# Designs tried in a protein design run: peptides against a protein of PDB entry 2ODG. Part 20

Target 1, 89 residues: chain A of PDB entry 2ODG
Amino acid sequence: MTTSQKHRDFVAEPMGEKPVGSLAGIGEVLGKKLEERGFDKAYVVLGQFLVLKKDEDLFREWLKDTCGANAKQSRDCFGCLREWCDAFL

## One batch from the design tools (peptide; made by RFdiffusion4, then SolubleMPNN)

Design b1_p12_3_s4 (from b1_p12_3, 8 letters changed)
Fold by OpenDDE base, seed 4:
Structure b1_p12_3_s4 (fold): chain B 89 residues (1-89), chain A 12 residues (1-12)
Amino acid sequence: as target 1 above (89 residues)
Amino acid sequence: EKEVEELLKKSV
């Protein structure tokens, strides 16, 4: 599989205060919807990822239900958080 | 969906 530069930029360093829109698969449309639901920072979405025990199906379903992410967007976002955790957690 | 519902309660 191939990854985007956005993915590579995210997984390469500590998450810090990065906005939710810095996550791979999360563009301006999905980012605004997530922010409206209280998910303004990438680390808040990371929190949901961890609460869901890093389960791909659960997380991707949650993301779809929360902001309307399609299959590719949810896949990209999941992969972004998974690989960040593999590197830093 | 029921599994998601229960796990999401832990984040509140």
Scores: peptide ipSAE 0.036, ipTM 0.674, DockQ to the pose 0.264
Fold by OpenDDE base, seed 5:
Structure b1_p12_3_s4 (fold): chain B 89 residues (1-89), chain A 12 residues (1-12)
Amino acid sequence: as target 1 above (89 residues)
Amino acid sequence: EKEVEELLKKSV
């Protein structure tokens, strides 16, 4: 389905030190909650995505449990990381 | 460490 500009901006380049809030689906509220749990950078969430073997259900469940992401937020975040990995990993 | 435990809570 369609993607946001935020998604496209994220998947277009190496993520480097981008904050967790740069991930599609992660706004101010979710970003703060993730940071409080130690996920301060997008690459830390990428690490969790990878250790979960890129499994969509596991990742989206984790994101929901960790920061309270709803279905759309978790779907957007998963898609963002999946497509970033397709381009750069 | 506790931080790693939290970060990898759902790890398979």
Scores: peptide ipSAE 0.039, ipTM 0.649, DockQ to the pose 0.351
Fold by OpenDDE base, seed 3:
Structure b1_p12_3_s4 (fold): chain B 89 residues (1-89), chain A 12 residues (1-12)
Amino acid sequence: as target 1 above (89 residues)
Amino acid sequence: EKEVEELLKKSV
């Protein structure tokens, strides 16, 4: 699958204090909704990803239910976190 | 901290 530059930029380095909107698939609309639910930093979403044991279906369903992400957005976000974890976790 | 824990638990 082809990835975005946003994805590549995210997975290339430690995420530190990057905002939730730095995640691939998370634009301004979804980012705002996530922030309103308490997921303001990328590492908070990472935490949810890890609590769900990196399960794709569970994570993507959670993201859809939490912020209204569509299939592409949830796929991009999942892939972004998966590849970051493969590199740094 | 507790808010974050509750958020995570609600989603599991």
Scores: peptide ipSAE 0.032, ipTM 0.626, DockQ to the pose 0.751
Fold by OpenDDE base, seed 2:
Structure b1_p12_3_s4 (fold): chain B 89 residues (1-89), chain A 12 residues (1-12)
Amino acid sequence: as target 1 above (89 residues)
Amino acid sequence: EKEVEELLKKSV
């Protein structure tokens, strides 16, 4: 599988104050839903990812339940955070 | 869903 440019842009640098929509797999629709739930920044979703102990199934299920992400969206988002953590955490 | 909720509760 190949990654998107959005993924590459995210994993290449510290995430800082990047909005939740900067995460791979998170478009405008999912981003708005996440923001409504209090996840306005990518680092807040990172927090959830870490609380779930970086577990793929748990995280992807959470994302689906929280914002309605489909399989590809949740996979892309998980991969984005996993690779970012591997580089910076 | 229940598993996720349980883990979140433990974390808080």
Scores: peptide ipSAE 0.036, ipTM 0.666, DockQ to the pose 0.147

Design b1_p12_4_s1 (from b1_p12_4, 9 letters changed)
Fold by OpenDDE base, seed 4:
Structure b1_p12_4_s1 (fold): chain B 89 residues (1-89), chain A 12 residues (1-12)
Amino acid sequence: as target 1 above (89 residues)
Amino acid sequence: EEERVQKVLESS
């Protein structure tokens, strides 16, 4: 599989205070919807990812239900968080 | 668990 530069930039360093829109698969539209639901920082979405025990199906379903992410967007976002955790957690 | 986390954020 191939990854985007956005993905590579995110997984390469500590997450810090990066906005939710810095996650791969999360553009302006999805980012605004996530922010409206309280998920304003990437680390808040990371929290959801971890609470769901890194389960791909559960996380991607949650993302779809929360902000309307399509299959590619949810796949990209999941992969971004999975690989960040593999590197730093 | 999803709903629980979401409810916490909505109430904060």
Scores: peptide ipSAE 0.036, ipTM 0.638, DockQ to the pose 0.136
Fold by OpenDDE base, seed 1:
Structure b1_p12_4_s1 (fold): chain B 89 residues (1-89), chain A 12 residues (1-12)
Amino acid sequence: as target 1 above (89 residues)
Amino acid sequence: EEERVQKVLESS
């Protein structure tokens, strides 16, 4: 599948203190909702991703339940974290 | 697992 520049920018370098909104699939609306739930940094969502053992179905369901992400948004976010982990973990 | 992570955040 094709990826966005946002995805490529995220997977290209260490995550550091990047905000949650830097994740592919996470725009202004979803980012605010995630922040309200304590997920203010991308690395906090990474933590959730890792606790869920990188399981796509579990993570995408969690993201949907937590911030209302649709199928494309959750797919983009999952793919972003998966590829980041492949590069840096 | 989801619940455990959420509990940690809620308690912080």
Scores: peptide ipSAE 0.035, ipTM 0.639, DockQ to the pose 0.138
Fold by OpenDDE base, seed 5:
Structure b1_p12_4_s1 (fold): chain B 89 residues (1-89), chain A 12 residues (1-12)
Amino acid sequence: as target 1 above (89 residues)
Amino acid sequence: EEERVQKVLESS
């Protein structure tokens, strides 16, 4: 399906030290909640994504449980990390 | 693993 510019900006380059809020689907509200749980950088969420073996259902459930992400937000975030990994991992 | 990762970060 279609992607946002935010998604394209994220998947276009190494993520480095980008904040968690740079992930597609993660806005100010979700970003703050993730930061409060220790997920302050995008690469920390990437780590969770990887330890869950890139499983969509597990990751999206985790994201929902961790920061209250809705279906679209979790789908956007998952897709962002999946495509980043396809390009750089 | 999911819970362990979360708990470690929350307690750090």
Scores: peptide ipSAE 0.037, ipTM 0.643, DockQ to the pose 0.137
Fold by OpenDDE base, seed 2:
Structure b1_p12_4_s1 (fold): chain B 89 residues (1-89), chain A 12 residues (1-12)
Amino acid sequence: as target 1 above (89 residues)
Amino acid sequence: EEERVQKVLESS
């Protein structure tokens, strides 16, 4: 599988205060839904990812249940956070 | 786990 430029841009640097929409797989629609649930920053979703112990199935299921992410969106988002953590955690 | 995290955010 190849990654998007959005993915590469995210994993290349500290995420700081980046909005949730900066995560790969999270567009405007999913981003708005996540923001409504309190996940306004990428680091808040990172927090959820870490609480779920970086488990792919749990995280992707959570993302689907929380904002309606489809399989590709949840896969892209998970991969984005996984690779960011591998680089910076 | 998911529900607990959600409750934390909702109470913030």
Scores: peptide ipSAE 0.034, ipTM 0.635, DockQ to the pose 0.132

Design b1_p12_4_s2 (from b1_p12_4, 7 letters changed)
Fold by OpenDDE base, seed 1:
Structure b1_p12_4_s2 (fold): chain B 89 residues (1-89), chain A 12 residues (1-12)
Amino acid sequence: as target 1 above (89 residues)
Amino acid sequence: DEKRVEEVLKAS
């Protein structure tokens, strides 16, 4: 499958303090909802991803339930974190 | 499902 430039930009470097909206699949709408739930930084979502043991189904369902992400958005976000972890974790 | 997520979170 193809990836977005946003995905490539995220997985190319350390995460640092990047906002949650820098995650692929997370736009302004989903980002604001995540921030309201305490997930303001990408690394907080990474934490949830890791707590869920990198389980795709669990993470994508969590993301859907937390911010209303659709299938593509949750897929893109999961893939973004998976690829980042493969590179840096 | 949601319960499965909760179980993982409780175990962590």
Scores: peptide ipSAE 0.141, ipTM 0.768, DockQ to the pose 0.071
Fold by OpenDDE base, seed 4:
Structure b1_p12_4_s2 (fold): chain B 89 residues (1-89), chain A 12 residues (1-12)
Amino acid sequence: as target 1 above (89 residues)
Amino acid sequence: DEKRVEEVLKAS
């Protein structure tokens, strides 16, 4: 499948202090909802991804339940974190 | 499902 430039930009370098909105699939609407729930940085969402043992179904459902992400948004976000981890973790 | 997520998080 094809990926976005946003995805490619995220997976290409260390995550650092990037905001949650830097994650593929997370726009301004979802980003604000995540921030209100305490997920202000991309690395906090990474933490949740790792706590859920990189399980796609669990993570995508969590994201949907937490911020209302649709199937495309949750897929993009999961893929973004998976590929970042494959490169840097 | 939501309960499955809760169980994984609780076990952490």
Scores: peptide ipSAE 0.140, ipTM 0.768, DockQ to the pose 0.070
Fold by OpenDDE base, seed 5:
Structure b1_p12_4_s2 (fold): chain B 89 residues (1-89), chain A 12 residues (1-12)
Amino acid sequence: as target 1 above (89 residues)
Amino acid sequence: DEKRVEEVLKAS
């Protein structure tokens, strides 16, 4: 499947202090909900991704339960972090 | 599996 420009922008460089909203699949609505739950930076969500041992089903379900992400949003976010890790981790 | 997520988080 094809990726968005947002995805490509995220996976192309070190994550640094990018806000959670920089993650593919995470828009303003989901971003605000994540921030309210303590996930304000993309690297915090990365931490959760790693704690869940990069398991797609676990991560996507967590994301859904945490901020209400739908299937596409969670898939986009997972793919974004997976490819970032492939490049930089 | 919500319970599975919780189990992984507790174990870490």
Scores: peptide ipSAE 0.142, ipTM 0.771, DockQ to the pose 0.071
Fold by OpenDDE base, seed 2:
Structure b1_p12_4_s2 (fold): chain B 89 residues (1-89), chain A 12 residues (1-12)
Amino acid sequence: as target 1 above (89 residues)
Amino acid sequence: DEKRVEEVLKAS
């Protein structure tokens, strides 16, 4: 499957202080909902990803429940974090 | 499911 430029931009460098909206699959709508729930930075979502032991089903379910992400959005976000971790963690 | 996520989070 192909990835977006947004995905490629995210996985190419250290996460730093990137906003949650920098994650692939997370647009302005989902980003605002995540921020309202305390997930203002991408690294906070990374934290949740790690707490869920990088489990795809768990993470995608959590994301759906937390911000209403659809299947594609949750897939893109999971893939983004997975590949970032493979490179930098 | 939601319950499974909650259980993992509680165990963390």
Scores: peptide ipSAE 0.142, ipTM 0.770, DockQ to the pose 0.070

Design b1_p12_4_s3 (from b1_p12_4, 8 letters changed)
Fold by OpenDDE base, seed 2:
Structure b1_p12_4_s3 (fold): chain B 89 residues (1-89), chain A 12 residues (1-12)
Amino acid sequence: as target 1 above (89 residues)
Amino acid sequence: EEEEVLKTLEES
């Protein structure tokens, strides 16, 4: 499948201080829920992704449990972080 | 359903 422009924009450069809402699959609704849980920056979610050892099932389950992400949203977010890590980590 | 699809698209 093809990626979104949001995905491409995120994986193209170091994430720096980008807000959590810059992650593919994470918009205003999920972003606010993540921020309320302390995940205000994309790099904080990256931290969780790494703590879970980049495991897709664990990360997507965590995201669903944390902010209510559906299958597509969690897939997009996981793919976004995976490809970013492949390029910059 | 349509509502779910629209919400998902807004978050992508």
Scores: peptide ipSAE 0.200, ipTM 0.753, DockQ to the pose 0.027
Fold by OpenDDE base, seed 1:
Structure b1_p12_4_s3 (fold): chain B 89 residues (1-89), chain A 12 residues (1-12)
Amino acid sequence: as target 1 above (89 residues)
Amino acid sequence: EEEEVLKTLEES
């Protein structure tokens, strides 16, 4: 399936200190909600992704419950982290 | 819903 330019930009290089809003599917609205919950950096969400053992259903459900992400937003975010891990983890 | 779709695209 097709990916966004935002996805491609994220998976192309090390994550470093990128803000949570750099993740595909996470923009200004969801990013602010995640920051309020303590997820200010993309690597903090990566940590949760890894704690959930990269399980798609568990991660997408967590994201929905944490910031109100819809199906597309959670799918884009999951795919972004999965492909980043395949390249750099 | 159109508003939800537009919001989703802006978050992508």
Scores: peptide ipSAE 0.209, ipTM 0.764, DockQ to the pose 0.027
Fold by OpenDDE base, seed 5:
Structure b1_p12_4_s3 (fold): chain B 89 residues (1-89), chain A 12 residues (1-12)
Amino acid sequence: as target 1 above (89 residues)
Amino acid sequence: EEEEVLKTLEES
């Protein structure tokens, strides 16, 4: 599939202190829910992605359970982190 | 569902 501009913007540079809402698939609604659970920065979600050993099914299930992400949102978020890691980790 | 699609687009 093709990627969004939001995805391309995120994977193009080190994420630094970017908010969780900068992740592809995560907007204002899901972002607020993640922030309420302690995931306020994109790098905190990256941490969870790495703790789950980059497993797609586990990460997408976690994201769904944590903030109610649907299949597309979790797929976009996973793909965003995977490609960021391929470039910078 | 269409409502879910619209919300997804807003979150993308």
Scores: peptide ipSAE 0.215, ipTM 0.769, DockQ to the pose 0.028
Fold by OpenDDE base, seed 3:
Structure b1_p12_4_s3 (fold): chain B 89 residues (1-89), chain A 12 residues (1-12)
Amino acid sequence: as target 1 above (89 residues)
Amino acid sequence: EEEEVLKTLEES
């Protein structure tokens, strides 16, 4: 499967203080909803990803329930965090 | 639907 440039840009370097909207699959609409729930930085969503022990089904379900992400958005976001962790964690 | 597809692409 082909990744987006947004995905590649995210996984290429430490995420630092990148906003939640820097995650693949998360744009302005989902980003605002996540920010309203306290997930303003990408590393906060990373924290949730790790608390869920990197479980794909649990994370994607959480993302759907939290911000209304569809299947593609949740898959892109999960893949983005998984590959970042493989490189830097 | 088409609108959801377009929205998804903008979010990716």
Scores: peptide ipSAE 0.213, ipTM 0.765, DockQ to the pose 0.028

Design b1_p12_4_s4 (from b1_p12_4, 8 letters changed)
Fold by OpenDDE base, seed 1:
Structure b1_p12_4_s4 (fold): chain B 89 residues (1-89), chain A 12 residues (1-12)
Amino acid sequence: as target 1 above (89 residues)
Amino acid sequence: EEEEVLKTLLSS
């Protein structure tokens, strides 16, 4: 499968204080909803990803339930965090 | 569909 430049930019470096909107699949709409729930930084969503034991189905379901992400958005976000963790965790 | 309760990091 192909990835976006946004994905590649995210997985290429430590995420530091990057906002939640820097995650692939998370645009302005989803980002705002996540921020309203306290998930304002990418590393907070990373924490959620890890709490769910990196499980794809659980994480993607969580993302859908939390901010209304569709299948493409949740896939992109999951893949972004998975590959970041493979590189840096 | 199987029902499950997902842990949410910032639950309160």
Scores: peptide ipSAE 0.356, ipTM 0.801, DockQ to the pose 0.127
Fold by OpenDDE base, seed 5:
Structure b1_p12_4_s4 (fold): chain B 89 residues (1-89), chain A 12 residues (1-12)
Amino acid sequence: as target 1 above (89 residues)
Amino acid sequence: EEEEVLKTLLSS
């Protein structure tokens, strides 16, 4: 599948203190909802991704339940974290 | 129905 520039920018370098909105698939609407739940940094969502043992179905369902992400948004976010981990974890 | 409870890192 093709990826966005936002995805490529995220997976290309260490995550650092990047906000949750820097994750592919996470725009202003979803980002605000995640922040309200305490998931304000990308690395906190990474932590959730790891707690769910990198399981795609579990993570995408979690994201949908937590911030209302649709199928494309959850796919993009999952792919972003998976590929970041492949490069840096 | 098979209910699945998802583990959430930040849960209060």
Scores: peptide ipSAE 0.353, ipTM 0.789, DockQ to the pose 0.125
Fold by OpenDDE base, seed 3:
Structure b1_p12_4_s4 (fold): chain B 89 residues (1-89), chain A 12 residues (1-12)
Amino acid sequence: as target 1 above (89 residues)
Amino acid sequence: EEEEVLKTLLSS
């Protein structure tokens, strides 16, 4: 597994008020769809990640169903939140 | 086929 600079930038510091688009795997297209569904901040998606008890299959399926994320996008987003939680939660 | 309803933080 390899990570992007976007992933590394996200997991390196507290999440704060970062927009949903700051999550690895979430670009302009997916970000807009998530915002339309009320998931406008990265911490709201973190909340969803946590209510699904950090389960990879459940979260990735949710992301696919919610914004149409493909396998790579959902994997990148899951990995981003998992590693952030390992560092800060 | 199995249908599963995923718990969502924000409702509609």
Scores: peptide ipSAE 0.346, ipTM 0.784, DockQ to the pose 0.125
Fold by OpenDDE base, seed 2:
Structure b1_p12_4_s4 (fold): chain B 89 residues (1-89), chain A 12 residues (1-12)
Amino acid sequence: as target 1 above (89 residues)
Amino acid sequence: EEEEVLKTLLSS
């Protein structure tokens, strides 16, 4: 599978204060829905990812239930956080 | 499909 430039930009550096929309798979629509639920920063979604113990199925299901992410969006977001954690956590 | 509840970080 190939990754997007958005994915590569995210996993290449500490996420700091990056907005939730910086995550691969999270566009304007999903980002706004996540922000409405309090997930305004990428690091808050990272927190959720860690609460779910980095489990792909649980996280992708959570993302779908929370903001309506489709399979590709949830896959891209999960992969983005997984690879960031592999590099920095 | 079986209903399940996922833990959400910001649930209050």
Scores: peptide ipSAE 0.326, ipTM 0.782, DockQ to the pose 0.126

Design b1_p12_5_s1 (from b1_p12_5 with T2S F11L)
Fold by OpenDDE base, seed 3:
Structure b1_p12_5_s1 (fold): chain B 89 residues (1-89), chain A 12 residues (1-12)
Amino acid sequence: as target 1 above (89 residues)
Amino acid sequence: ASPEEARAAFLA
């Protein structure tokens, strides 16, 4: 499927201290909600992704329940983390 | 969020 430039920018380099809003599918609204729930850095969301053993359905459901992500947003975020892990993990 | 609140979010 087609990816965004935001996705490509994220998966192209080490994650470092990038804020949660750097993740594809996570805009200002979702980012603020995630930060309020303790997910301020992209690597914290990566942690949740890994704890859920990279399961797409579980992760996307978690994201929806945590910040209200819609289907596209959760798909974009999942794909972003999956491809980052394929490159760097 | 506090560490406790963040931990709870992981289990949501």
Scores: peptide ipSAE 0.024, ipTM 0.580, DockQ to the pose 0.113
Fold by OpenDDE base, seed 1:
Structure b1_p12_5_s1 (fold): chain B 89 residues (1-89), chain A 12 residues (1-12)
Amino acid sequence: as target 1 above (89 residues)
Amino acid sequence: ASPEEARAAFLA
């Protein structure tokens, strides 16, 4: 699969304090919903990703249930976090 | 927490 520039920008460097909207697959609509649930920073979503032991099905289901992400959005977000972890964790 | 517990903790 090919990746977006947004994905490449995210996985290229430590995420620091990047907002949740910096994650691939997370636009303004999903970002607002995540922020309303307390997931305001990308690292908070990373935390959930890690607590779920990087399980794709669990994470993507959680993301769908939490903010209404569709299949592409959840796939993009999962891939973004997976590749970031491969590089920096 | 288990993955299942983590999912439950942050259910919508």
Scores: peptide ipSAE 0.051, ipTM 0.705, DockQ to the pose 0.134
Fold by OpenDDE base, seed 2:
Structure b1_p12_5_s1 (fold): chain B 89 residues (1-89), chain A 12 residues (1-12)
Amino acid sequence: as target 1 above (89 residues)
Amino acid sequence: ASPEEARAAFLA
């Protein structure tokens, strides 16, 4: 499966203060919903990803329940965080 | 933990 440029841009460098919308699979609509729930930065979603012990099923279900992400959006977001962690954690 | 429980704990 190929990745997007958005994914590649995210996994290529430290996360810093990047907004939640910088995550692959997270557009403006999903990003605003995440922000409403307290996930205002990409690193906060990273925190949730780590709390869930990097479990794909748990994370993707959480994302679906939290912001209404569909299967592709949750897969893209999970893959983005997984590869970022592989590079930087 | 369920996703809902994990979210609640994370934001507590």
Scores: peptide ipSAE 0.057, ipTM 0.688, DockQ to the pose 0.158
Fold by OpenDDE base, seed 5:
Structure b1_p12_5_s1 (fold): chain B 89 residues (1-89), chain A 12 residues (1-12)
Amino acid sequence: as target 1 above (89 residues)
Amino acid sequence: ASPEEARAAFLA
């Protein structure tokens, strides 16, 4: 499937201190909800992704339950983190 | 682990 420019921008470089809203699939609404739950940086969401052992179903369900992400948003976010990890971990 | 359990473990 095709990816967004936002996805490509995220996976192309080290994550550093990028805000949670830099993740593909995470816009202003979802980003604010994640920040309110303590996930203010992309690397915190990465941490949860890794704690879940990169499991797609677990991560996408967590994201839905945590911020209300729909199927496309959770797919985009999962794919973003998976491909970043493939490149940098 | 459930998503709720995973979240709690991560943030603990």
Scores: peptide ipSAE 0.051, ipTM 0.681, DockQ to the pose 0.162

Design b1_p12_5_s2 (from b1_p12_5 with A1P T2S R7E)
Fold by OpenDDE base, seed 1:
Structure b1_p12_5_s2 (fold): chain B 89 residues (1-89), chain A 12 residues (1-12)
Amino acid sequence: as target 1 above (89 residues)
Amino acid sequence: PSPEEAEAAFFA
């Protein structure tokens, strides 16, 4: 599938202190819910992604259960982190 | 681990 510009912007450079809302698939609504759970920075979600051994099903399930992400949102977020890791980790 | 267990482990 074709990626979004938001995805490309995220995977193109080091993550640094980017907010959770910088992740593809994560808008203001999901971002606020993630922040309320302690996942305020993109790198915190990255941490969860890595704890789950980069498993797509586990991560997408976690994201859905944590902030209510739908299938597209969780897919976009997973792909964003996967490609970032491939480039920088 | 379940999503809840994974989250707990992350913040442990």
Scores: peptide ipSAE 0.051, ipTM 0.660, DockQ to the pose 0.174
Fold by OpenDDE base, seed 4:
Structure b1_p12_5_s2 (fold): chain B 89 residues (1-89), chain A 12 residues (1-12)
Amino acid sequence: as target 1 above (89 residues)
Amino acid sequence: PSPEEAEAAFFA
């Protein structure tokens, strides 16, 4: 499937200290909600992704329940982390 | 997992 430039920018380089809002599918609204729950950096969400064993359904459900992400937002975020891990993990 | 279970797993 096609990806956004935001996705491509994220998966192209090490994650470092990138804010949670750098993740594809995570805008200002979802980002603030994630930050309020302690997920202030992209690598913290990566940690949750890995704790859930990279399971798509579990991660997307978690994201929906945690910040109210819709299907597209959770799909974009999952794909962003999956492809980053394929490149760097 | 529920939000509570997911959070517990991550922060435990």
Scores: peptide ipSAE 0.027, ipTM 0.632, DockQ to the pose 0.159
Fold by OpenDDE base, seed 2:
Structure b1_p12_5_s2 (fold): chain B 89 residues (1-89), chain A 12 residues (1-12)
Amino acid sequence: as target 1 above (89 residues)
Amino acid sequence: PSPEEAEAAFFA
């Protein structure tokens, strides 16, 4: 599936201290909700992604339950982390 | 673990 420039920018380099809002599918609204739950950096969401053993269904369900992400947002976020891990993990 | 259980474990 075609990816966004935001996705491409994220997966192209080490994520370092990038804010949670740098993740594809995560805008200002979802980002603030994630931050309120303690997920202030992209690497914290990466941590959750890894705790869930990169399982797509579990991660997307978690994201939906945690910040209200819809199907597209959770798909974009999952794909972003999956491809980042493929490159750097 | 469920997503909620995993989240709890992550921050434990």
Scores: peptide ipSAE 0.033, ipTM 0.641, DockQ to the pose 0.169
Fold by OpenDDE base, seed 3:
Structure b1_p12_5_s2 (fold): chain B 89 residues (1-89), chain A 12 residues (1-12)
Amino acid sequence: as target 1 above (89 residues)
Amino acid sequence: PSPEEAEAAFFA
């Protein structure tokens, strides 16, 4: 599968203080829900990704349960974090 | 919150 420009922009540079909405698959609706649950920065979601030991099924299930992400959104978000980690972690 | 409480919140 091909990636979005949003994905490429995210994985190309250090994460820093990027908001949660900068993650691929996370739009305004999902971003607001994540922020309300305390996941306001992309690095907080990265933390959850790492706590789940980078497990795709666990992370995507968590994202679905936390903000209502659908299959594509959770896949895009997972792939975004996985590839960022491969580049920078 | 304690580290344990924070972790529990993340999985809630």
Scores: peptide ipSAE 0.022, ipTM 0.575, DockQ to the pose 0.113

